# Ledger of designs, part 94: peptides against a protein of PDB entry 6JX3

Target 1, 85 residues: chain A of PDB entry 6JX3
Amino acid sequence: AEFRLRPEISVAQTDYGMVLLDGRSGEYWQLNDTAALIVQRLLDGHSPADVAQFLTSEYEVERTDAERDIAALVTSLKENGMALP

## One batch from the design tools (peptide; made by RFdiffusion4, then SolubleMPNN)

Design b2_p30_8_s1 (from b2_p30_8, 8 letters changed)
Fold by OpenDDE base, seed 4:
Structure b2_p30_8_s1 (fold): chain B 85 residues (1-85), chain A 30 residues (1-30)
Amino acid sequence: as target 1 above (85 residues)
Amino acid sequence: SAAAEALREWVAAKGPSAFTGRLEVPRYAR
C-alpha cells in the first residue's frame, strides 16, 4: 500500500528543518535532512524501492543499508501515529 | 498552505525544546 500520513498530520519546512504536527494532540516531530528527503519522496508517490534506488544513486550508501533506513523510518512514523498503517 | 503556516508559527512559538521527538536517518556522504 502507498505511504500516507494520517489526516491530522501537517507538514512544514521550518528553521529547524521539516516538522510534522499532529493537529489534534499538539505533538510535533523534527526530521533531519535525510529523513525529510525520504518522507518527501514517499509522499510524492515513490515506492520504498524507488527511494532506495534514488539514495544509492545520489549518495555513498549500500542498497541494503538504504532499504533498512527507509523501513526503520516508516516503522517509526507509523508507531508514532504520524503515518497510516 | 494555511496549515503549513500555522505549523511554522507553532514551532516558532514553542521552540525546539518542545519537540515531541526527532526522527533521524544517518547522513550519507556524497
Scores: peptide ipSAE 0.545, ipTM 0.862, DockQ to the pose 0.857
Fold by OpenDDE base, seed 2:
Structure b2_p30_8_s1 (fold): chain B 85 residues (1-85), chain A 30 residues (1-30)
Amino acid sequence: as target 1 above (85 residues)
Amino acid sequence: SAAAEALREWVAAKGPSAFTGRLEVPRYAR
């Protein structure tokens, strides 16, 4: 399934990194650099597996750890109403 | 987009106090 943000979510690049705005609730969410990198690649159409491979190639992180971190982030985005189920 | 620009302007004005929360992944070493 394709990763997608909810229609009411806006994305901006700021001095504080990537920020997501929920246009209905008014909530703002800040992403750290690694989270922003993951979200951007997912939005670009890469699968979680693709992103995990990318992270292991660019950073000192094991595949299992990268996959866990990606899954945790996606879950958080869905639970906080930013991403579609 | 206009929405993104408005968001950047709002964040610049309000700073971290604007954020409901922070979503983070551990920073990996290179």
Scores: peptide ipSAE 0.541, ipTM 0.861, DockQ to the pose 0.914
Fold by OpenDDE base, seed 3:
Structure b2_p30_8_s1 (fold): chain B 85 residues (1-85), chain A 30 residues (1-30)
Amino acid sequence: as target 1 above (85 residues)
Amino acid sequence: SAAAEALREWVAAKGPSAFTGRLEVPRYAR
């Protein structure tokens, strides 16, 4: 399934990195640099598999670890109401 | 966008202590 943010979520680049705002609840979340990179790639239309390949090519990370980190982040985004299921 | 600009202003005014939370992926070495 395609990764998408919920329509009420706004994205901003700030001095503290990428921030996601829920325009309905008022909650806003900070992403660290690695999380932001993953989210940006997903929003650009890359699949989780694409992102994993990218991470292993750019960083000292094993494919399995990259896949796990991507999956965990996506799960968090969905569970915290930022991404569509 | 206007929403993004407003969010940047909000973050600047409230600071990081007002974040609902933080989403983190372990930092990778190069």
Scores: peptide ipSAE 0.550, ipTM 0.865, DockQ to the pose 0.924
Fold by OpenDDE base, seed 5:
Structure b2_p30_8_s1 (fold): chain B 85 residues (1-85), chain A 30 residues (1-30)
Amino acid sequence: as target 1 above (85 residues)
Amino acid sequence: SAAAEALREWVAAKGPSAFTGRLEVPRYAR
Protein backbone atom coordinates (compact mmCIF):
# COMPACT_ATOMS: atom_id res chain seq x y z
CA ALA B 1 0.00 0.00 0.00
CA GLU B 2 1.12 3.54 -0.75
CA PHE B 3 2.53 5.53 2.13
CA ARG B 4 0.72 8.85 2.39
CA LEU B 5 0.52 11.61 4.93
CA ARG B 6 -2.83 12.82 6.12
CA PRO B 7 -4.07 15.87 4.22
CA GLU B 8 -3.64 18.19 7.19
CA ILE B 9 0.03 17.28 7.64
CA SER B 10 2.70 19.66 6.42
CA VAL B 11 6.36 18.78 5.99
CA ALA B 12 9.27 21.14 6.40
CA GLN B 13 13.01 20.98 6.62
CA THR B 14 13.95 23.10 9.61
CA ASP B 15 16.94 23.88 11.76
CA TYR B 16 15.74 20.94 13.85
CA GLY B 17 15.54 18.57 10.89
CA MET B 18 12.40 17.31 9.23
CA VAL B 19 9.25 18.34 11.05
CA LEU B 20 5.68 17.22 10.50
CA LEU B 21 2.91 19.62 11.51
CA ASP B 22 -0.76 18.90 11.86
CA GLY B 23 -2.22 22.16 10.61
CA ARG B 24 -5.50 21.55 12.35
CA SER B 25 -4.39 20.53 15.82
CA GLY B 26 -1.07 22.35 15.94
CA GLU B 27 0.80 19.23 17.00
CA TYR B 28 4.18 18.85 15.41
CA TRP B 29 6.82 16.16 15.48
CA GLN B 30 10.54 16.18 15.03
CA LEU B 31 12.21 13.39 13.09
CA ASN B 32 15.79 12.36 13.56
CA ASP B 33 17.92 12.07 10.46
CA THR B 34 17.38 8.37 9.85
CA ALA B 35 13.64 8.66 10.30
CA ALA B 36 13.56 11.65 7.98
CA LEU B 37 15.47 9.73 5.34
CA ILE B 38 13.00 6.88 5.50
CA VAL B 39 9.97 9.17 5.37
CA GLN B 40 11.33 11.11 2.42
CA ARG B 41 11.99 7.93 0.46
CA LEU B 42 8.51 6.65 1.21
CA LEU B 43 6.98 9.96 0.16
CA ASP B 44 9.01 9.81 -3.03
CA GLY B 45 7.16 6.61 -3.87
CA HIS B 46 9.59 3.95 -2.76
CA SER B 47 8.15 0.90 -1.07
CA PRO B 48 9.30 -0.18 2.37
CA ALA B 49 11.20 -2.96 0.63
CA ASP B 50 12.91 -0.40 -1.60
CA VAL B 51 13.81 1.68 1.43
CA ALA B 52 15.21 -1.34 3.24
CA GLN B 53 17.37 -2.13 0.24
CA PHE B 54 18.53 1.46 0.15
CA LEU B 55 19.45 1.44 3.83
CA THR B 56 21.41 -1.79 3.59
CA SER B 57 23.31 -0.43 0.61
CA GLU B 58 24.23 2.84 2.30
CA TYR B 59 24.69 1.81 5.91
CA GLU B 60 25.91 -1.05 8.04
CA VAL B 61 22.49 -2.45 8.80
CA GLU B 62 21.05 -5.88 8.17
CA ARG B 63 18.02 -6.15 5.93
CA THR B 64 15.85 -7.55 8.69
CA ASP B 65 16.82 -4.75 11.05
CA ALA B 66 16.13 -2.12 8.42
CA GLU B 67 12.74 -3.64 7.71
CA ARG B 68 11.85 -3.63 11.40
CA ASP B 69 12.95 -0.03 11.82
CA ILE B 70 10.91 1.06 8.81
CA ALA B 71 7.86 -0.84 9.99
CA ALA B 72 8.15 0.63 13.47
CA LEU B 73 8.43 4.15 12.10
CA VAL B 74 5.46 3.71 9.78
CA THR B 75 3.43 2.36 12.66
CA SER B 76 4.36 5.35 14.79
CA LEU B 77 3.43 7.76 12.03
CA LYS B 78 0.04 6.13 11.65
CA GLU B 79 -0.61 5.87 15.38
CA ASN B 80 0.32 9.50 15.95
CA GLY B 81 -2.04 10.69 13.23
CA MET B 82 0.48 11.73 10.63
CA ALA B 83 0.15 8.98 8.05
CA LEU B 84 -2.96 7.48 6.53
CA PRO B 85 -3.66 3.87 7.48
CA SER A 1 6.16 25.89 -0.37
CA ALA A 2 4.03 28.25 1.64
CA ALA A 3 3.13 25.48 4.05
CA ALA A 4 6.74 24.58 4.62
CA GLU A 5 7.67 28.20 5.18
CA ALA A 6 4.85 28.62 7.65
CA LEU A 7 5.99 25.52 9.49
CA ARG A 8 9.55 26.78 9.70
CA GLU A 9 8.28 30.01 11.20
CA TRP A 10 6.08 28.04 13.56
CA VAL A 11 9.02 26.02 14.79
CA ALA A 12 11.17 29.12 15.09
CA ALA A 13 8.52 30.88 17.12
CA LYS A 14 7.64 28.04 19.46
CA GLY A 15 11.02 26.37 19.73
CA PRO A 16 11.94 22.72 20.09
CA SER A 17 10.47 22.39 23.56
CA ALA A 18 7.03 22.68 22.02
CA PHE A 19 7.39 19.60 19.84
CA THR A 20 4.65 17.10 20.49
CA GLY A 21 7.26 14.41 20.23
CA ARG A 22 10.28 13.05 18.47
CA LEU A 23 10.28 10.12 16.08
CA GLU A 24 13.56 8.31 15.97
CA VAL A 25 15.14 5.49 14.09
CA PRO A 26 18.53 4.31 15.32
CA ARG A 27 21.43 5.87 13.49
CA TYR A 28 23.34 3.43 11.36
CA ALA A 29 27.05 3.32 10.88
CA ARG A 30 28.45 3.93 7.43
Scores: peptide ipSAE 0.550, ipTM 0.866, DockQ to the pose 0.861

Design b2_p30_8_s2 (from b2_p30_8, 11 letters changed)
Fold by OpenDDE base, seed 5:
Structure b2_p30_8_s2 (fold): chain B 85 residues (1-85), chain A 30 residues (1-30)
Amino acid sequence: as target 1 above (85 residues)
Amino acid sequence: SAASEALREWVARQGPAAFSGRLTVPEYAR
């Protein structure tokens, strides 16, 4: 399924990296660089499998580990109300 | 975008101490 942010979520590239803001609640979250990379690629329309392939090609990470990290991040984004189910 | 600009300004004003949280993935070596 397509990864999408909730409509109230705004994205910004800041001095503190990628930040996601809930425009209704005012909550905002910082992403570390690896998380930001994953989120950006997902938002660009790449599947988690595509992102995993990208990570294994660019970094010293095994496919299974990349897939696990991506899945964990997506889960966190959904649980924290930033991404649509 | 306007939303992104507003968010950047918001972050600049509030600072990182006001983040609700931090979402991380383990960093990988090149």
Scores: peptide ipSAE 0.551, ipTM 0.864, DockQ to the pose 0.890
Fold by OpenDDE base, seed 2:
Structure b2_p30_8_s2 (fold): chain B 85 residues (1-85), chain A 30 residues (1-30)
Amino acid sequence: as target 1 above (85 residues)
Amino acid sequence: SAASEALREWVARQGPAAFSGRLTVPEYAR
């Protein structure tokens, strides 16, 4: 399934990194640079597997660790109401 | 988009105090 943000979520690149706004609740969420990189690639249509491969090629991280980190982030985004299930 | 621009401006004015939370992934070494 395609990773997608909920329609009420707005995205901005700021001096504090990527920020997500929930237009209904008014909540703002800050992403660190690694999280922002992952989210951007997912939004661009890359699969979690693609992103994991990318991370292992660019950084000193094991594939299993990258996959775990991506899955945890996606879960957080869904549970916090920012990404669609 | 207009929404994104407005968000950037809002964040600039409000600063980090506006954030409800932070979503992070461990930073990796290069």
Scores: peptide ipSAE 0.546, ipTM 0.862, DockQ to the pose 0.909
Fold by OpenDDE base, seed 3:
Structure b2_p30_8_s2 (fold): chain B 85 residues (1-85), chain A 30 residues (1-30)
Amino acid sequence: as target 1 above (85 residues)
Amino acid sequence: SAASEALREWVARQGPAAFSGRLTVPEYAR
């Protein structure tokens, strides 16, 4: 399944890192750098598996942990109305 | 994009105290 943001969500790089704005509700969310890295790669068309491979190659993180972190972030983005289900 | 620019302006004006939340992944060592 392809990761996509909802059409009302805007993305910006700010002094506070990546921020997502819901243009309908006015709510906006800050991402830490690791979360932003994951989101950007997903938006660029990489699969969660691709992202996990990337993380394990660049950082001291086990594949299982990377996959879990990615899945948790994606779930949060969906639950908070940022990403399409 | 226009949307991104508007968002940057919005964040600058409203500040971090107005964030609805923060989405994080544990930071990894290199």
Scores: peptide ipSAE 0.555, ipTM 0.866, DockQ to the pose 0.889
Fold by OpenDDE base, seed 4:
Structure b2_p30_8_s2 (fold): chain B 85 residues (1-85), chain A 30 residues (1-30)
Amino acid sequence: as target 1 above (85 residues)
Amino acid sequence: SAASEALREWVARQGPAAFSGRLTVPEYAR
């Protein structure tokens, strides 16, 4: 299944990093740089497996840890109403 | 985009104290 943000969510790069805004509720969330990197690659059409491979190639992180971090972030984005189920 | 610019302006006005939350992934060493 393709990772997608809900249609009411906007994305911007700000002085505080990547921010996601819910245009209906007015809630907005800050992402740290690693989270932002993952989200951007997912939005670009890369699979979680692709992103995990990318992270292990660029950083000192084990594949299993990268996969877990990606899955946890995706879950959070869905639970907080930012990503489609 | 217009939406992105509006968001940047919104963040500038409201400030980080108004963030609903922060989503993080542990930072990795290079």
Scores: peptide ipSAE 0.546, ipTM 0.861, DockQ to the pose 0.859

Design b2_p30_8_s3 (from b2_p30_8 with A4S H22R F23L T27E P29A)
Fold by OpenDDE base, seed 3:
Structure b2_p30_8_s3 (fold): chain B 85 residues (1-85), chain A 30 residues (1-30)
Amino acid sequence: as target 1 above (85 residues)
Amino acid sequence: SAASEALRARVAAEGPAAFTGRLEVPEYAR
């Protein structure tokens, strides 16, 4: 399934890293660098499998752990109203 | 975009103390 942010979500690169703002609620969230990397790759059209492969090629992380981290982040983004179901 | 510019201005003015929360993935070693 394609990863997409909700239309009301704005993205900005800031001195504190990647930030997501919900233009309706006013809530905004900071992403750490690893989370931002995953989100950026997903928004660029890479699948979660692609991202997992990328992470295992660039970092000391096992495929299973990368997949788990990606899935957890995507779930959080959906549950916090930032990503479409 | 205009929305992103406004967001950057808001973050610059209010700082990280005003963030609703922080989304984190464990950092990996190289």
Scores: peptide ipSAE 0.558, ipTM 0.866, DockQ to the pose 0.919
Fold by OpenDDE base, seed 5:
Structure b2_p30_8_s3 (fold): chain B 85 residues (1-85), chain A 30 residues (1-30)
Amino acid sequence: as target 1 above (85 residues)
Amino acid sequence: SAASEALRARVAAEGPAAFTGRLEVPEYAR
């Protein structure tokens, strides 16, 4: 299953980092740099497993922690209406 | 894109205090 943003969501790189805007509701969310990195990789077509491998290769993070962080972020994006189920 | 440009302009005008929220993953050491 591919990670995809909902059609009404816009992405921008700003002075405050990556921001997601819902064009219908007008609500917008800031991502910290680590969250933005994960989202960028997912949007590029990498699987959560691929992203976890990337994080463990570039940072001092355990695989299980990376997987949990990715899963939590994806869940949040879906629950907040940013990503498709 | 035009949508991204409009979003950047809005963020520049409203600032972070107007964000709905923040999605955060723990920052890792290198």
Scores: peptide ipSAE 0.545, ipTM 0.861, DockQ to the pose 0.906
Fold by OpenDDE base, seed 2:
Structure b2_p30_8_s3 (fold): chain B 85 residues (1-85), chain A 30 residues (1-30)
Amino acid sequence: as target 1 above (85 residues)
Amino acid sequence: SAASEALRARVAAEGPAAFTGRLEVPEYAR
């Protein structure tokens, strides 16, 4: 299943990086640059495996560490009501 | 989108102190 944001979530690029807004609750979350990069690629249709490969090619990070970081972020986005399960 | 534009305006007005939270991945060396 592809990564998708919940329909009530809006995305904006700001001076403070990527921000996600929940249109129902009014709460909004800031992403750091690495998290934003991961989310952007997932939303573009890349799989977590694709994103991990990208990270290992662009940065000094091991594949297993990249996969763990991606999984942790996706879990956080789902738990905070930003991403569909 | 209109929603994204409104969000940018809200962030500009309220600032980072109004964020519900921050989602972070460790930054990697180049």
Scores: peptide ipSAE 0.547, ipTM 0.861, DockQ to the pose 0.916
Fold by OpenDDE base, seed 4:
Structure b2_p30_8_s3 (fold): chain B 85 residues (1-85), chain A 30 residues (1-30)
Amino acid sequence: as target 1 above (85 residues)
Amino acid sequence: SAASEALRARVAAEGPAAFTGRLEVPEYAR
């Protein structure tokens, strides 16, 4: 399934990194640089498997760890109302 | 975009203490 942000979510690059704002509730979340990189790749249409392969090619991280980190981030984004299920 | 511009302005005004939360992935070595 395609990774998508909810319609009310806005994205911005700030001095504090990537930030996601819920335009309805007013809540906003900061992403660290690795999380931001993953979100950007997913929004560009790469699958979680594609992103994991990218991370293992660019960084000293094992495939299993990359897959876990991506899955955890996606789950968090859905649970906090940023991403569509 | 207008929405992202408004978001940047809000973050600049309110600062990081006003964030609802932080989403982190462990940083990797190169």
Scores: peptide ipSAE 0.544, ipTM 0.859, DockQ to the pose 0.899

Design b2_p30_8_s4 (from b2_p30_8 with A4S R10W E14A H22R F23L T27R P29A)
Fold by OpenDDE base, seed 3:
Structure b2_p30_8_s4 (fold): chain B 85 residues (1-85), chain A 30 residues (1-30)
Amino acid sequence: as target 1 above (85 residues)
Amino acid sequence: SAASEALRAWVAAAGPAAFTGRLEVPRYAR
């Protein structure tokens, strides 16, 4: 499924890293650097499979672990109301 | 965008203590 943020979500690069703001509720979330990297690549149009391949090529991470981490992050983004289901 | 600029200003003013939460993926070694 295509990864998309909800329309009320704004993205910003800040001194504290990537931040996502829900313009309706006022909730905003800080991403650590690895999460931000994944989100940015997804927003750039890369598939989760593409991102997993990228991670395994750049870091000491196994494909299955990369896929799990991506899936967990996407799930969190959906559950916290930032990404569309 | 204007929204992103406003967000940056908000973060700068409110600081990290105002974050609703933090989303983390384990940091990978190179």
Scores: peptide ipSAE 0.556, ipTM 0.868, DockQ to the pose 0.899
Fold by OpenDDE base, seed 5:
Structure b2_p30_8_s4 (fold): chain B 85 residues (1-85), chain A 30 residues (1-30)
Amino acid sequence: as target 1 above (85 residues)
Amino acid sequence: SAASEALRAWVAAAGPAAFTGRLEVPRYAR
């Protein structure tokens, strides 16, 4: 399934990095650089598997660790109401 | 977009102390 943000979520690049705002609740979340990179790649249409391959090619990270980090982030985004299930 | 511009202005005014939370993935070595 394709990764998508919920319609009410806005994205911005700020002095504090990537931020996601829920326009309905007013809640907003800061992403660190690595999380932002993952989200950007997913929004660009890359699969989690693609992103894991990208991370292992650019950084000293094991494939299994990259996959777990991506899955954990996606789960958090869904549970916090920012990404569609 | 207009929404992104408004968000940037809002974040600039509110500051990081007003964030609901932080989503973090460990920084990897290069």
Scores: peptide ipSAE 0.554, ipTM 0.867, DockQ to the pose 0.893
Fold by OpenDDE base, seed 2:
Structure b2_p30_8_s4 (fold): chain B 85 residues (1-85), chain A 30 residues (1-30)
Amino acid sequence: as target 1 above (85 residues)
Amino acid sequence: SAASEALRAWVAAAGPAAFTGRLEVPRYAR
């Protein structure tokens, strides 16, 4: 399934990096640089596998570690009500 | 978008202390 944010979530690039706002609750979350990079690629239509390959090509990270980090981030985004299940 | 612009203004005014939380992935070496 395609990674998508919930319709009430807005994205902004700020001085503090990527920020996600829930327009209904008013809660907003900061992403660090690596998390923002992953989210951007997922939103652009890349699969988690594509993103893992990208990370291993650009950084000194093993494929398995990249996949775990991506999965953990996606889980957090869903649990915090930012991404659709 | 208008929503994104409003969010940037909100962050600028409220600052990072008002974030609900922070989502982090370990920083990788290049």
Scores: peptide ipSAE 0.549, ipTM 0.864, DockQ to the pose 0.910
Fold by OpenDDE base, seed 4:
Structure b2_p30_8_s4 (fold): chain B 85 residues (1-85), chain A 30 residues (1-30)
Amino acid sequence: as target 1 above (85 residues)
Amino acid sequence: SAASEALRAWVAAAGPAAFTGRLEVPRYAR
């Protein structure tokens, strides 16, 4: 159950941060820095649990909060058609 | 990549007002 973007989604670093573009619809989404960091690590093959551990080691955030933030982001990416179920 | 370069050009031309939306995680303190 690895995190994957849909095949029509492109990723780029822009002046406005990380952006995800749906090449079929033309819709695109901006990610803030923390969201971008999470997405990058998930795409690199880290599990949500791995990413939560990373966040708690690098930032002043509790494990439970990090886990909820990751889960919420993944859900949003799936619901907005960026990530595969 | 060609796709990412095209995306950067798209964003530059359309501007931030054309974003479909914004996905955010709360900013954490160091």
Scores: peptide ipSAE 0.547, ipTM 0.862, DockQ to the pose 0.870

